# Peptides against a protein of PDB entry 5HB3, part 100

Target 1, 150 residues: chain A of PDB entry 5HB3
Amino acid sequence: RQMQDRCMSEYNQRIRNAPEGSIDPFRMACYKIIGRCDLSNRSLDGLQTDVNDWIWLQFNLARETDRSLELAGESYGLAELQASIREIGLKHFPKTAAEDTNGSFGMFFYLQILAGMFEQAIAYLYPFSYVDAVHFAIALTYYGLLRPVD

## One batch from the design tools (peptide; made by RFdiffusion4, then SolubleMPNN)

Design b1_p23_8_s2 (from b1_p23_8, 8 letters changed)
Fold by OpenDDE base, seed 4:
Structure b1_p23_8_s2 (fold): chain B 150 residues (1-150), chain A 23 residues (1-23)
Amino acid sequence: as target 1 above (150 residues)
Amino acid sequence: SHDVEEFGKFMDEINKKAAEAKA
């Protein structure tokens, strides 16, 4: 928490006093990740990033604990990330195999798994790859992450 | 949402690369 408080303080000072674009992007990233500063903007401006970087960032920022239990100054939980992933899925990923042009369904499945949306992930994967969906379902069940369907 | 829009940019890049690979 001491580190977070320090980061928050430095972040606030720099954002108010430093000229726009003068702050090192990596330092700003540290403030965001460690200090959980300005979680309303979960992007890394000034850095060359790809989708993998975005994924990494979101899951590092998200907390599985309830907002009330978070020690960070700002709250961003798994629930919010899950909601974002759902919306992303609706807008940017194929709903059926017929809509799949680039084979991107796997990425959405992956996102859902990372976010703990196991039932939804399996349900989504099923029409694209029945065999894979079954195998993942078995594995998830084995580890107690998926409830068996009646 | 902001996240959806931001992710969309990445998807555009991915799709662009995929299209180039298919060409």
Scores: peptide ipSAE 0.358, ipTM 0.853, DockQ to the pose 0.541
Fold by OpenDDE base, seed 2:
Structure b1_p23_8_s2 (fold): chain B 150 residues (1-150), chain A 23 residues (1-23)
Amino acid sequence: as target 1 above (150 residues)
Amino acid sequence: SHDVEEFGKFMDEINKKAAEAKA
C-alpha cells in the first residue's frame, strides 16, 4: 500500500511538473503497471508496441480485486476487459467465414479465451473451424470451464 | 472506446503486413 501510494504521488507530481514527453516512457510504464496509475489511459505512449504488448498490458492491468478494495478511484477489472474485447470483436474481426479475408478469426478466439469468455469463444470459432471448435469444447468441458447447454 | 480504436491501429498494421506477405 505504501509503495502504491508513493508511485501514485510520484506519477502525479511528474505529470504536473514535467514537460510533456520528457518523462522516460519505461518509467511511465512502471508507474502504470506497478502503481496502477491513470488506468483510464492504458496506452504506453512513446514505446513501440505491438498487439501482443497490448494484450499483455490489458490482462496485467485487469485485476480481480473487488472495486471496494481498490484505493484508486479508477477500477479496471476483468469485466471491463471482457466488454472491450466484445466491442473489439464487433468492430475489427470477421463475424462469419465469408467475411474472413485475412484469417484473423483466430486472434479474436484467442482474446476471448484469455478473457475467460469460453462459451462465446467456442460459439465464435465454430463457423470458422468446426473441428477446432469441437476439440476446444471437449477440452474446456473436461477442465470444467465450459458450461454444457442442457 | 479508446481501447477499440487503439486495437484498430494494431489490426491495421497486421493486415498491412499480411497483405505485403501475400504479394
Scores: peptide ipSAE 0.358, ipTM 0.852, DockQ to the pose 0.552
Fold by OpenDDE base, seed 1:
Structure b1_p23_8_s2 (fold): chain B 150 residues (1-150), chain A 23 residues (1-23)
Amino acid sequence: as target 1 above (150 residues)
Amino acid sequence: SHDVEEFGKFMDEINKKAAEAKA
């Protein structure tokens, strides 16, 4: 909390006193991750990042707390991330095996699993790989994460 | 949305690499 408050203070000070983009990208990353500053922009501009970095960042920023209890004033939770993942799926991933050209379906399945969208993940995977979908469904059911379907 | 657009850039790169691997 103390570190978060300090980050917020420093961020606000720099935003007021310096043009946007003049802040060290690594420092900005710290402000976002620790201070939860400027959560409307959940990217790390100026840093070399890949999809794995993006995934890591989104899930670290997505807090499981009530918005009213967040200290930063800005809220970003799992629900918002899930909504983003749904939209990402609609735009960037194949809907059927026939649309799959690069075998990217696994990544979307992975994103959905990370976001706790288990039922949707299994349903999505099923037409691409029946065997894999069944195995994951069994595993998720075993751990109580998936309700058996009649 | 910003997230969708940002993710799209990564997918473009992934797809590019995949295409190169097939060549």
Scores: peptide ipSAE 0.355, ipTM 0.851, DockQ to the pose 0.596
Fold by OpenDDE base, seed 3:
Structure b1_p23_8_s2 (fold): chain B 150 residues (1-150), chain A 23 residues (1-23)
Amino acid sequence: as target 1 above (150 residues)
Amino acid sequence: SHDVEEFGKFMDEINKKAAEAKA
């Protein structure tokens, strides 16, 4: 708590007092990742990042924390990440095989699996690849991760 | 949401690279 409070204090002080662009982007990233400062904005400005970096960041920031101990507005958990992934899917990924131009459906499937959205992931994959969907469904069922649909 | 917009930028980059690779 003391470290987090100190990080927040330093973060807020630097954002308010430092000239625009004067803050070391790597230091800012440390405040985000380690200090969990200002989780409302999960972008790493000033750093060259790719989609893999984004994925890594989101899942590392999404923690099951006791919401009672978190300051209002800084709670970011799996549920929020899942909601974001759903919205990303609706906007940026093909909904049907006919809409698939770049073969990006696999990435969305991957995101859903990482987020524990197993039923939705299988349902999404099914129209793109029946065989793959069945294989994953069998595996997930075997490990008790997929609820049997009666 | 901010996350959706940020992810969109990455997708644009991926799609751009894919288009360049096909050409």
Scores: peptide ipSAE 0.364, ipTM 0.854, DockQ to the pose 0.531

Design b1_p23_8_s3 (from b1_p23_8, 6 letters changed)
Fold by OpenDDE base, seed 2:
Structure b1_p23_8_s3 (fold): chain B 150 residues (1-150), chain A 23 residues (1-23)
Amino acid sequence: as target 1 above (150 residues)
Amino acid sequence: SHDVEEFGKFMPEIEKKAAEAKA
């Protein structure tokens, strides 16, 4: 808590005193990850990042903290991340096998699984790969992560 | 959403990798 407060204080001081974009991207990343500063902007500008870096960042920022304990008025949790993933799917990924040109459906399936959207992930994968969907459904059921439809 | 737009920047790479894996 004390370290987080110090990070927030430094972040606020630097934002007020430094020109926009003058802060080292790695330092900015530290303020976001450790200090949870400015969670409305989850992009790491100035860093060469790929999709894996993006995924890692989103999940690290999506902490299950009770709003009551977050000193910052900005809350970013798993629910918000799940909502973002849904929107990403709607905009960027094929909805049906007929729309699948490059086989990118696997990435969206992966995102849904990471976000704990197991039922939706299986339902999404099914029209693209029946065999894979069944295998994952069996596995998720075995681990108690998938609710069987009565 | 800003996140959705940001993610869109990765789509060309994702699609390329997916196509390579399918071939």
Scores: peptide ipSAE 0.447, ipTM 0.906, DockQ to the pose 0.898
Fold by OpenDDE base, seed 3:
Order: sequence, then structure tokens, then C-alpha cells
Structure b1_p23_8_s3 (fold): chain B 150 residues (1-150), chain A 23 residues (1-23)
Amino acid sequence: as target 1 above (150 residues)
Amino acid sequence: SHDVEEFGKFMPEIEKKAAEAKA
């Protein structure tokens, strides 16, 4: 807690005193990950990142914490991440097999699985790959992660 | 959404890799 308070203090001082965007990107990353500072912006500007880095960051930032105990006053949990993933799917990924050109549907399926959106993931995958969807459905059901089908 | 816009930056790479895997 002392470290977090110190981090927040330093972050606030630097943001107020430094020109916008002048903070070292690695330091900013530390403020985000360790200090949970300014979680409204989860981008790591100035760093070369790929989709895997983004995924890692989002899931590390998404914590199940009591908002009342957070000094940052900002909370980012799994529910918010799930909402973002839904929106990402709607905007960037094919909705039907007919819209699939590059086979990118697998990435969206992967994102949904990571986020625990199992029912939605299976439903999404089914029209693209029946066999794969069935296999995953069986596995998820076996582990109690998928609701029984009526 | 900020997250959606940020993720969009990765789509070219995702699509490229997907296309390569499909070929």
C-alpha cells in the first residue's frame, strides 16, 4: 500500500509537471501495472507492442478488487474486459462464416475463451468450424465451464 | 471505446498471420 501510494503520488506529480507524453514509456507501464494509475487509459504509448502484449496487459490489469479499497479510484475488472472483447468482436472480426476472408475468427474465439466467455465463444465458433466447436464444447462441459445444453 | 480502437491497430498483423496459417 505504501508503494502504491508513493506510485500514485509520483504519477500525479509527473503528469502535472511534465509535458504530455514526456513520461518514459517503461515508467508509464510500471505506473499502470504496479501502481494501477490511470486505468482509464490502458495503452502503452511509445512501446512496440503486439496483440500478445495487449492481451497480457489487459488481463493483468483486470483485477477482481474491491473498488472501495483502491486508492486510484478506478476499477477495471473482468466484466469490463469482457465488454471490451464483445465490442472488439463486433467491430473487427467476422460475424459469420460468409464474412470470413482471412480466417481471423480464431483470434476472436481465443479472446473469448481467455475472458471466460465460453458459451459465447462456442456459439461464435460453431458456424466457422463445426468440428472444433463440438470438441471445445465437450471439453468445456467436462470441466464444468460450459452450461449444460437443454 | 478506447480499447476497441487500440486493438484495431493489431488487426493487420492478426489478419496477416491468419492468412499465412490458412494458406
Scores: peptide ipSAE 0.449, ipTM 0.906, DockQ to the pose 0.924
Fold by OpenDDE base, seed 4:
Structure b1_p23_8_s3 (fold): chain B 150 residues (1-150), chain A 23 residues (1-23)
Amino acid sequence: as target 1 above (150 residues)
Amino acid sequence: SHDVEEFGKFMPEIEKKAAEAKA
C-alpha cells in the first residue's frame, strides 16, 4: 500500500505538471500496475508491445479481489477483463469453423482459458477442434476447474 | 470499447502467426 500511495502521488504530480506524452512509458506502466492509476486506459503508448505484452498487462491490472475490498483507487477486476475478452471475441475472432480462415481461434481460446472462462472456452473450441476440446475438458475437470457434464 | 479497439491492432500479427502455424 505504501508503494501504491507513492505511485499515486507521483502520478498525480506528473500528470498535472508534465506535458502530455513526456512521461517515460515504463514509468507510466509502473504507475498503472503498482499504483492502479488511470485504469480507464489500459494501454502502454510509446512502448513497442505485442499481444503477449497486452495479455500480461491486462492480467496484472485485473484483480480477482472484490471491488469493495480493493485498496486501489480504481477498480478493475477479472469480471471486467472477461467482459472485454467476450467483446474481443465477438469482434475479432471467428464464431464458427466456417468463418475460420487463418486458424486464429486458438488465440481466443487461450484468452478465455487465461481469464477462467473455461466452459465458454471449451464450447468455443469444440467446433474448431473436437479432439482438443475434449482433452482440455478432461484436464480441466481433473483439476476441478470444469464441472462434469451430466 | 477501448480494449477491443486496442486489441484489434494485434490481429494482423495473430492472423499471420496462425496462418503460418496452419500451413
Scores: peptide ipSAE 0.444, ipTM 0.905, DockQ to the pose 0.905
Fold by OpenDDE base, seed 1:
Structure b1_p23_8_s3 (fold): chain B 150 residues (1-150), chain A 23 residues (1-23)
Amino acid sequence: as target 1 above (150 residues)
Amino acid sequence: SHDVEEFGKFMPEIEKKAAEAKA
């Protein structure tokens, strides 16, 4: 893409002339989203963001392309995002109902669903809310996203 | 690791909202 190439060019020029931290946060966001620059750092430091912004960014950056065809030379796909979500779950979310104090399990379930981790999501939700897990399982099965168990 | 640490910044808000939803 012409825009992507320009973003890459501008980014490369700027990083050569100044520290990366000196780039305007909004411009950095553009370089990341459009130019796929510096995907090793997927945070938008200096911007007011919430979890929804984070989710939006991660999924936009997680391109479903062959890594060998990535123009920027940096690859970040759904698999990497899924791995990150797994680690997020391990660190920040309750593993069992006994560990659940605030009911935050729903967010982790949501993240897993967004990332296409359907089986894992249902399995995770089940001990927290049997009813919800069953309903989602039915829905996912209906849409062909979950294989029915015999 | 970086993503995990970054996401951790949102946990207080997530937990707060979750608690409010349970009430």
Scores: peptide ipSAE 0.443, ipTM 0.904, DockQ to the pose 0.894

Design b1_p23_8_s4 (from b1_p23_8 with K2H E6T Y10F Q13E E17K)
Fold by OpenDDE base, seed 3:
Order: structure tokens, then sequence, then C-alpha cells
Structure b1_p23_8_s4 (fold): chain B 150 residues (1-150), chain A 23 residues (1-23)
């Protein structure tokens, strides 16, 4: 808590006094991760990052609303992340097997599973890989994570 | 959204990795 408060205090001071782009990217990352500052921007601009870094950041920042309200930082929950993943799917990933050229559908399936969007993930995977979709559906049902779809 | 645009920057890497795994 002490470190979080310090980071948030420094962030507020710098945001008020520093022009855009003048804050060190690593320091900005600390403000976001520890201080939960400016959660409207979750990209860590200025750092070399890959998709795994992005995934890690999104899920670490996605906290339950009740707990986030108790913290001095902004609120960002799983529901907001799920909405972002849906939009990412619509924009960047194939909708049908006919649109699939590079086999990137697996990444979108993975994102949906991580976000707890199990029914949607299985429905998405089915036209790309029937066998894999059935196997995952069986497994998810076994663990009580998959609900019957009409 | 900002998230959609940010994620878009990773698509070349994702597609390259997927293509390599498929080959």
Amino acid sequence: as target 1 above (150 residues)
Amino acid sequence: SHDVETFGKFMPEIEAKAAAAKA
C-alpha cells in the first residue's frame, strides 16, 4: 500500500507538470501496474512488448469492481476486458474458416478461454476445428465451466 | 477503441507464428 500510494502521488504530480512523452516509459509502467493510474490506456507505450506482455497486463489490471473501488486507482474489471476481446475478434481475427489464411484463429480462441468466455470460445473454434472444439467442450463440461447452448 | 488498435500492432507477429506452426 505504501508503494502504491507513492507511485500514485508521483504520477499525479508528473501528469500535471510534464508534457506528453516526457515521462520515462518504465516509470509509467510502474504507475500503471502498482498505482493503477490512468487505466484508460493499457498499452505501455514506449516499451518493447509482445502479445504475451499485453495479455499479462490486461488480466493483471482487470480486478473486481468492489475491490477496485476500495483502491485509490481507477476501476477496470473482467467485463470490460471481455468487451475488448470481443471487439478485437471482430476487427483482427477471421470469422469463418474461409477467411482463415494464416491459422491465427487459435490465438482468439485462447483469449476467449482466458477471459472465461467458454461458450463463445467453443462456438468460435467449431468451424475451424471440429475435433478440437468437441474435445474442449467435453473438458469444459467436465469441470462445470460450459453451459448448454440452445 | 484504444485496446483494439493497440492489439492490432501484434497481429503481424501472431500471424507469422501461426503460419510457422502450420508449415
Scores: peptide ipSAE 0.450, ipTM 0.906, DockQ to the pose 0.893
Fold by OpenDDE base, seed 1:
Structure b1_p23_8_s4 (fold): chain B 150 residues (1-150), chain A 23 residues (1-23)
Amino acid sequence: as target 1 above (150 residues)
Amino acid sequence: SHDVETFGKFMPEIEAKAAAAKA
């Protein structure tokens, strides 16, 4: 808490006193991750990042903050991340096997699995790869993550 | 949304990697 409060204070001071974009991207990342500052902008534009870095960042930012402890920071949790992933899927990934040109469906499946959207992930994968969907369904069921459809 | 736009920047790489994996 003390560290978060200090980060928030420093972040607010720097945003007020420094030109936009003048803050070191790594420091900005620290303010976002530790201080949960300015979570409306979850991109690190000043850093060379790939999709894995983006994924890592989103999951680190999507912390369950006790609503009661929601310090003045923006609330960003798993539910918001799941909503973003749904929107990403609708915009950027094939909806059906017929729309699949490059086989990018695997990434969207992966995102859904990471976000705990297991039922949706399996349902999405099924038309692209029946065998893979069945294998994952069996595995998820074994670990108690997928409810068997009665 | 900002997230959708940001993620969109990675799509060319994702698609290229997926295509390479199929070949």
Scores: peptide ipSAE 0.449, ipTM 0.906, DockQ to the pose 0.897
Fold by OpenDDE base, seed 2:
Structure b1_p23_8_s4 (fold): chain B 150 residues (1-150), chain A 23 residues (1-23)
Amino acid sequence: as target 1 above (150 residues)
Amino acid sequence: SHDVETFGKFMPEIEAKAAAAKA
């Protein structure tokens, strides 16, 4: 907590005193990850990042902290990440097998699974790969992560 | 949202990898 408070204070001081874009992207990343500073901007601009880096960042920032204990007015949790993933899916991924031109559906399935959106993930995968959807459904049910529809 | 736009930058890579996996 003390380290986080120090990080936040330093971040705020630097943002106030530094010209826009003058902060090293790596330091910015540290402030975001460790200090949870400025979580409204979860992009690491200036770093060569790929989708895996993005995924890693989002899930590290999406802490299930008891919202009651976060003194910081900015809360970013799993629910917000799930909402973002839904929006990403709507914008960037095929909704049906007929729309699938590049076979990118697997990534969206993966994102949903990572975010705990199991029912939605299976439902999404089903029209693209029936066999895979069934296999995952069985597995998720076995682990108690998927509730069977009565 | 900013996240949607940011993620969009990865789509060409995602699609390329997906296409390569199908080939």
Scores: peptide ipSAE 0.451, ipTM 0.906, DockQ to the pose 0.895
Fold by OpenDDE base, seed 4:
Structure b1_p23_8_s4 (fold): chain B 150 residues (1-150), chain A 23 residues (1-23)
Amino acid sequence: as target 1 above (150 residues)
Amino acid sequence: SHDVETFGKFMPEIEAKAAAAKA
């Protein structure tokens, strides 16, 4: 907590006193991760990052705790992340097997699973890979993660 | 949203890897 508070304080000071974009990207990353500062921008601009870095960042920033218990000045929880994943799926990933040209559906399935969107993930995967969807459904059900779907 | 736009930058790589894995 103390570290986070100090980080946030320093971040606020720098943002107020420094031109936009003048903060070192690595330092900015630290402020985001440790201080949870400026969570409206969850990209690491100025750093070479890949999808794995993005995934890591989003899920580390996301909190599954009650908002009332959020210690950060800005809140970014699982619900917000799930919403982002949904939007990402709608825009960037195939919605049907007919739209699938390169097999990228797996990544969206993966994102949904990571975000705890199990029912949606299985439903999404099913038309692309029946066998895989069934296998995951069985596994998720076994561990009590998959809820009954109408 | 910003996230959607940001993620879009990764799609070429994702698609390339997916295609490679599918082959």
Scores: peptide ipSAE 0.448, ipTM 0.906, DockQ to the pose 0.906

## One batch from the design tools (peptide; made by RFdiffusion4, then SolubleMPNN)

Design b1_p24_1_s2 (from b1_p24_1, 12 letters changed)
Fold by OpenDDE base, seed 1:
Structure b1_p24_1_s2 (fold): chain B 150 residues (1-150), chain A 24 residues (1-24)
Amino acid sequence: as target 1 above (150 residues)
Amino acid sequence: EEEEKEEREKKLEEFKKELHKKLT
């Protein structure tokens, strides 16, 4: 609690008082990730992130714990994140092989895997590539990540 | 191939933008 309060205080002070362009983006990232400061802005200004780093950030900013336990009242659960990824992803990415014009289905498959949505990822991949879906399903089952259909 | 890659990158950015908007 004391550490979080200190992080929030320092973060707010820097945002208010630092000259434009003088703030170290990595330091601000640390305050956001560790101190959970300003979670309304889930982007890291001044940092170029790839898909892996971006989704990792979203997971770190998410919490599986009850929002009531968060001091700042700023929380976003893992389940809500996963639901949002699914909803928005299905809007932007192809749903069937017939809709796939540029091979972007692989990106959405990969995003779902990164988000821990293994069953949904396999189900999504299946109509695009049966063989690949089966191979991934076997591998995920072997590692205990895929829930067997009872 | 390069055009397809650019289109994929554009789709990814659109996804990120909309996801960010929903999460904030």
Scores: peptide ipSAE 0.288, ipTM 0.811, DockQ to the pose 0.189
Fold by OpenDDE base, seed 3:
Structure b1_p24_1_s2 (fold): chain B 150 residues (1-150), chain A 24 residues (1-24)
Amino acid sequence: as target 1 above (150 residues)
Amino acid sequence: EEEEKEEREKKLEEFKKELHKKLT
């Protein structure tokens, strides 16, 4: 708690006193990730992130703790994040092969894998590519990441 | 291929935007 308060103080001081663009974006990222500063903004200003980095950030900002204990006042669990990814993803990405015009199904499959949604990812991939879905299912099972339904 | 990539990137950005809105 004391460490978090110090991080918040330093973060606020830098935001208020430093000229725009003079702050090291990586340092600001550290305050956000480690210090849990300004969690209302889930982006990293001044840093270009790919899909891997973006998902990584979202998971690092998630907490598996009681929200009442979070000093920043903003927290969400992994399950909530996964549910949101699924809900919003199904809106933006193709549901069937007939809807896929640009190969974006692979992106949503990949996002679900990165999010640890293995069963759902395989189920999603299956109608697009049976062979690939089976291969991934075998691999995930081998590594203990996919639970076969008994 | 480049056009398809751009379209995928656009979809990803739209997804990110909506996800951000829900999580904040």
Scores: peptide ipSAE 0.292, ipTM 0.815, DockQ to the pose 0.168
Fold by OpenDDE base, seed 4:
Structure b1_p24_1_s2 (fold): chain B 150 residues (1-150), chain A 24 residues (1-24)
Amino acid sequence: as target 1 above (150 residues)
Amino acid sequence: EEEEKEEREKKLEEFKKELHKKLT
């Protein structure tokens, strides 16, 4: 708690008082990741990040923290991440194999798996690669992560 | 086959960049 409060204080002070362009984006990223500062902004401004960096950030920020410890409106848990992934999927990923021009279905499958959306991930993958979907379904079932429909 | 693989990898990287731009 004391460390988080200190991180928030330093983060807010830097955002408010630092001259434009003088803020070290890596330091700000550290405050965001470690201190959970400004969770409403889930991007790393001023850094060249790729999709893997973005995903990694989302997972690190998506903690089941006691909502009581987060400022009202800054709660970002697994449910919010899953909602974000669903929205991204609807907007940016192919829904059918016929719409897949770039082979991007695998990335969306990966995002869903990482977010624990196992049933949805398998259902999504199946029309693109039925063999892979079956293999993943078997593996997920073996580990008790996939609920068989009774 | 190797050239086709390299071209697919390049397209995937371009897609990742575009995706990142859209997601951020």
Scores: peptide ipSAE 0.022, ipTM 0.448, DockQ to the pose 0.769
Fold by OpenDDE base, seed 2:
Structure b1_p24_1_s2 (fold): chain B 150 residues (1-150), chain A 24 residues (1-24)
Amino acid sequence: as target 1 above (150 residues)
Amino acid sequence: EEEEKEEREKKLEEFKKELHKKLT
């Protein structure tokens, strides 16, 4: 609690008082991730992130904490994030092997894995590559991340 | 192959953009 309060104080001070372009983007990222400051802004200004870093950030910011301690405007649930990934992903990525023209199915599979959507990721991959889906299913099961439907 | 890669990257960016819009 004390650390979080300190982070919020420092974050607010920096946003208000720092000249434009003088703020270290990594420091600001730390305040967002560790301090949970200004979670309404889900981007990191001044940082170019790849897909891995971007998704990682979204999941960190979407951490389910006790709702009682978070300001109503700064809470975004993991389930909502996952639902959004699915909804938007199915719009942009191929749904079937017949729709795949450039191998982009692998990207959406990977995004779902990064999102912790393991069952959905495997189910999605299966019609594109049976062999790969089985291999990933075995691996995920081994690590206790996939629950085999009995 | 390079064209396919560019198309994949474009799709990914479009996805990120739309997802970001929904999350903000």
Scores: peptide ipSAE 0.295, ipTM 0.816, DockQ to the pose 0.199

Design b1_p24_1_s3 (from b1_p24_1, 12 letters changed)
Fold by OpenDDE base, seed 3:
Structure b1_p24_1_s3 (fold): chain B 150 residues (1-150), chain A 24 residues (1-24)
Amino acid sequence: as target 1 above (150 residues)
Amino acid sequence: MEEEEQKRKEALEKFLKELHKALT
């Protein structure tokens, strides 16, 4: 698409040549989403975003396509998203109940669920809240989303 | 099969919505 090509061109030109703070971050966000530019950088610089905004962006950028067919020359699918969530978890979320000072474990649990990491999500939640982990495990099993271990 | 898949998707969407509400 001509428009997509233009977006890519403008994005690349601006990111390389524009002084810091001179570019409208919302415009850059549009170029990234429409043009699928710079998929290795799946963040919106210069914008105040929360976890919901971040995860929304990840899913919008995620495609199950062959890289060779991607106009941007890059690919980002579910596997890459799951890897990103794991990395974010290691950096920004508590690993143990003792590290949880702000109750943020629930958000990481949520992110893993969104990414289809059901077994990992339950395993993560268990040490923080046994009761909740059991309830979610039952629910996920009921819908065939959780694979019980024999 | 398609109907069952659709039901599963709807259930998952509901689950995620409730989860989001509870955790955010």
Scores: peptide ipSAE 0.054, ipTM 0.662, DockQ to the pose 0.029
Fold by OpenDDE base, seed 4:
Structure b1_p24_1_s3 (fold): chain B 150 residues (1-150), chain A 24 residues (1-24)
Amino acid sequence: as target 1 above (150 residues)
Amino acid sequence: MEEEEQKRKEALEKFLKELHKALT
């Protein structure tokens, strides 16, 4: 808690008072990750990030903890992460094979799998590659992760 | 039982890594 308090203090101080362009984005990222600062903004400003960086950050920030223990009074759990992935899917990923120009459907499938959205992931993958969807469904079932519809 | 669970977790991790590699 003491460390988190310090991180929060430093984070807030820097974001408010630091001269433009003087903020080390990596340091700010550390405050966000370790100190859980400003959980409403789940991005790394000033850093070139890809989808892997983004999802890594989301999982690091996601916690299923008692809200009373959070310094910022903000909560971000798996449900919120899943909601975010759904929203991103609607905005940035192909919905049909006809919309797929760069094969990005696989990335969205992967994100859904990581977030435990197994049924949705398989359903999404099916129109792009039914063979792969079946293979992954089998694998997920093997691990007890997929709930087949009776 | 615990050992089997651990093996399953490791297998899943490997699966996810391979999945990532295949999809990216």
Scores: peptide ipSAE 0.062, ipTM 0.658, DockQ to the pose 0.030
Fold by OpenDDE base, seed 2:
Structure b1_p24_1_s3 (fold): chain B 150 residues (1-150), chain A 24 residues (1-24)
Amino acid sequence: as target 1 above (150 residues)
Amino acid sequence: MEEEEQKRKEALEKFLKELHKALT
């Protein structure tokens, strides 16, 4: 708690008082991750990140904690992460095989799986790769992660 | 119940690891 409070204090001070361009983006990232500062902004400004870095950050920031104990005053849980993934999917990933130009469908499938969106992931993968979708569906069902549609 | 949950977690982790390797 003391560390978090210090991180928040330093983060807020830097955001407010630091000259433009003088902020070390890595330091700010550390404050965000450790101190859970400014959870409304779940990006790392000034850093070149890939999808893996992004999703890693999202999972680190997403917590199912007692909201009454959250120091940041903002809640970001799995549900919000899932909503974000859905939104990103709609904007940045192919919806159909015909729209797929670079094979990025696999990454979106992966993101959905990571977020526990198993049914949606399989449904998404199905038109791109029928065989793979079936195999993953079988595997997920075997482990009790996929709920059969009643 | 806890043991089954742990097994599922381990299985999921293994699955995700293999999935990551396959997709990246």
Scores: peptide ipSAE 0.026, ipTM 0.514, DockQ to the pose 0.029
Fold by OpenDDE base, seed 1:
Structure b1_p24_1_s3 (fold): chain B 150 residues (1-150), chain A 24 residues (1-24)
Amino acid sequence: as target 1 above (150 residues)
Amino acid sequence: MEEEEQKRKEALEKFLKELHKALT
């Protein structure tokens, strides 16, 4: 707790008082990851990150803790991560095969799988690649991960 | 409930490992 408080204090002080361009983005990332500072902003400013870096960060920040014990702004679990993935999907990924210009549907499928959104992932993949969707559905069912819709 | 959740996690890990192997 004392370490977290110190990290939070230093993080806030640097954001507010540091001259523009003088902040080490890696140091700020460390405060965010280790100190769980400013969890409302789940991005790393000043760093060139790809989708893999982004999702890695989300999983590191996500914690299944008793929400009653968390301070305001510190609550971020799997449900919130799943909601974020849904939101990103709606904004940045193709909804239909006709909208897919870069073949990015596979990445969104992958993100949903990582987040345990198996039914949604299969449903999403189906119009892009029927064969792949069926194969993944079979595999997920084999492992007991896919729940058939009643 | 806890045992079922643990089994689900293990199943997911196995699936992801196989998926990773298939994609690499």
Scores: peptide ipSAE 0.029, ipTM 0.547, DockQ to the pose 0.024

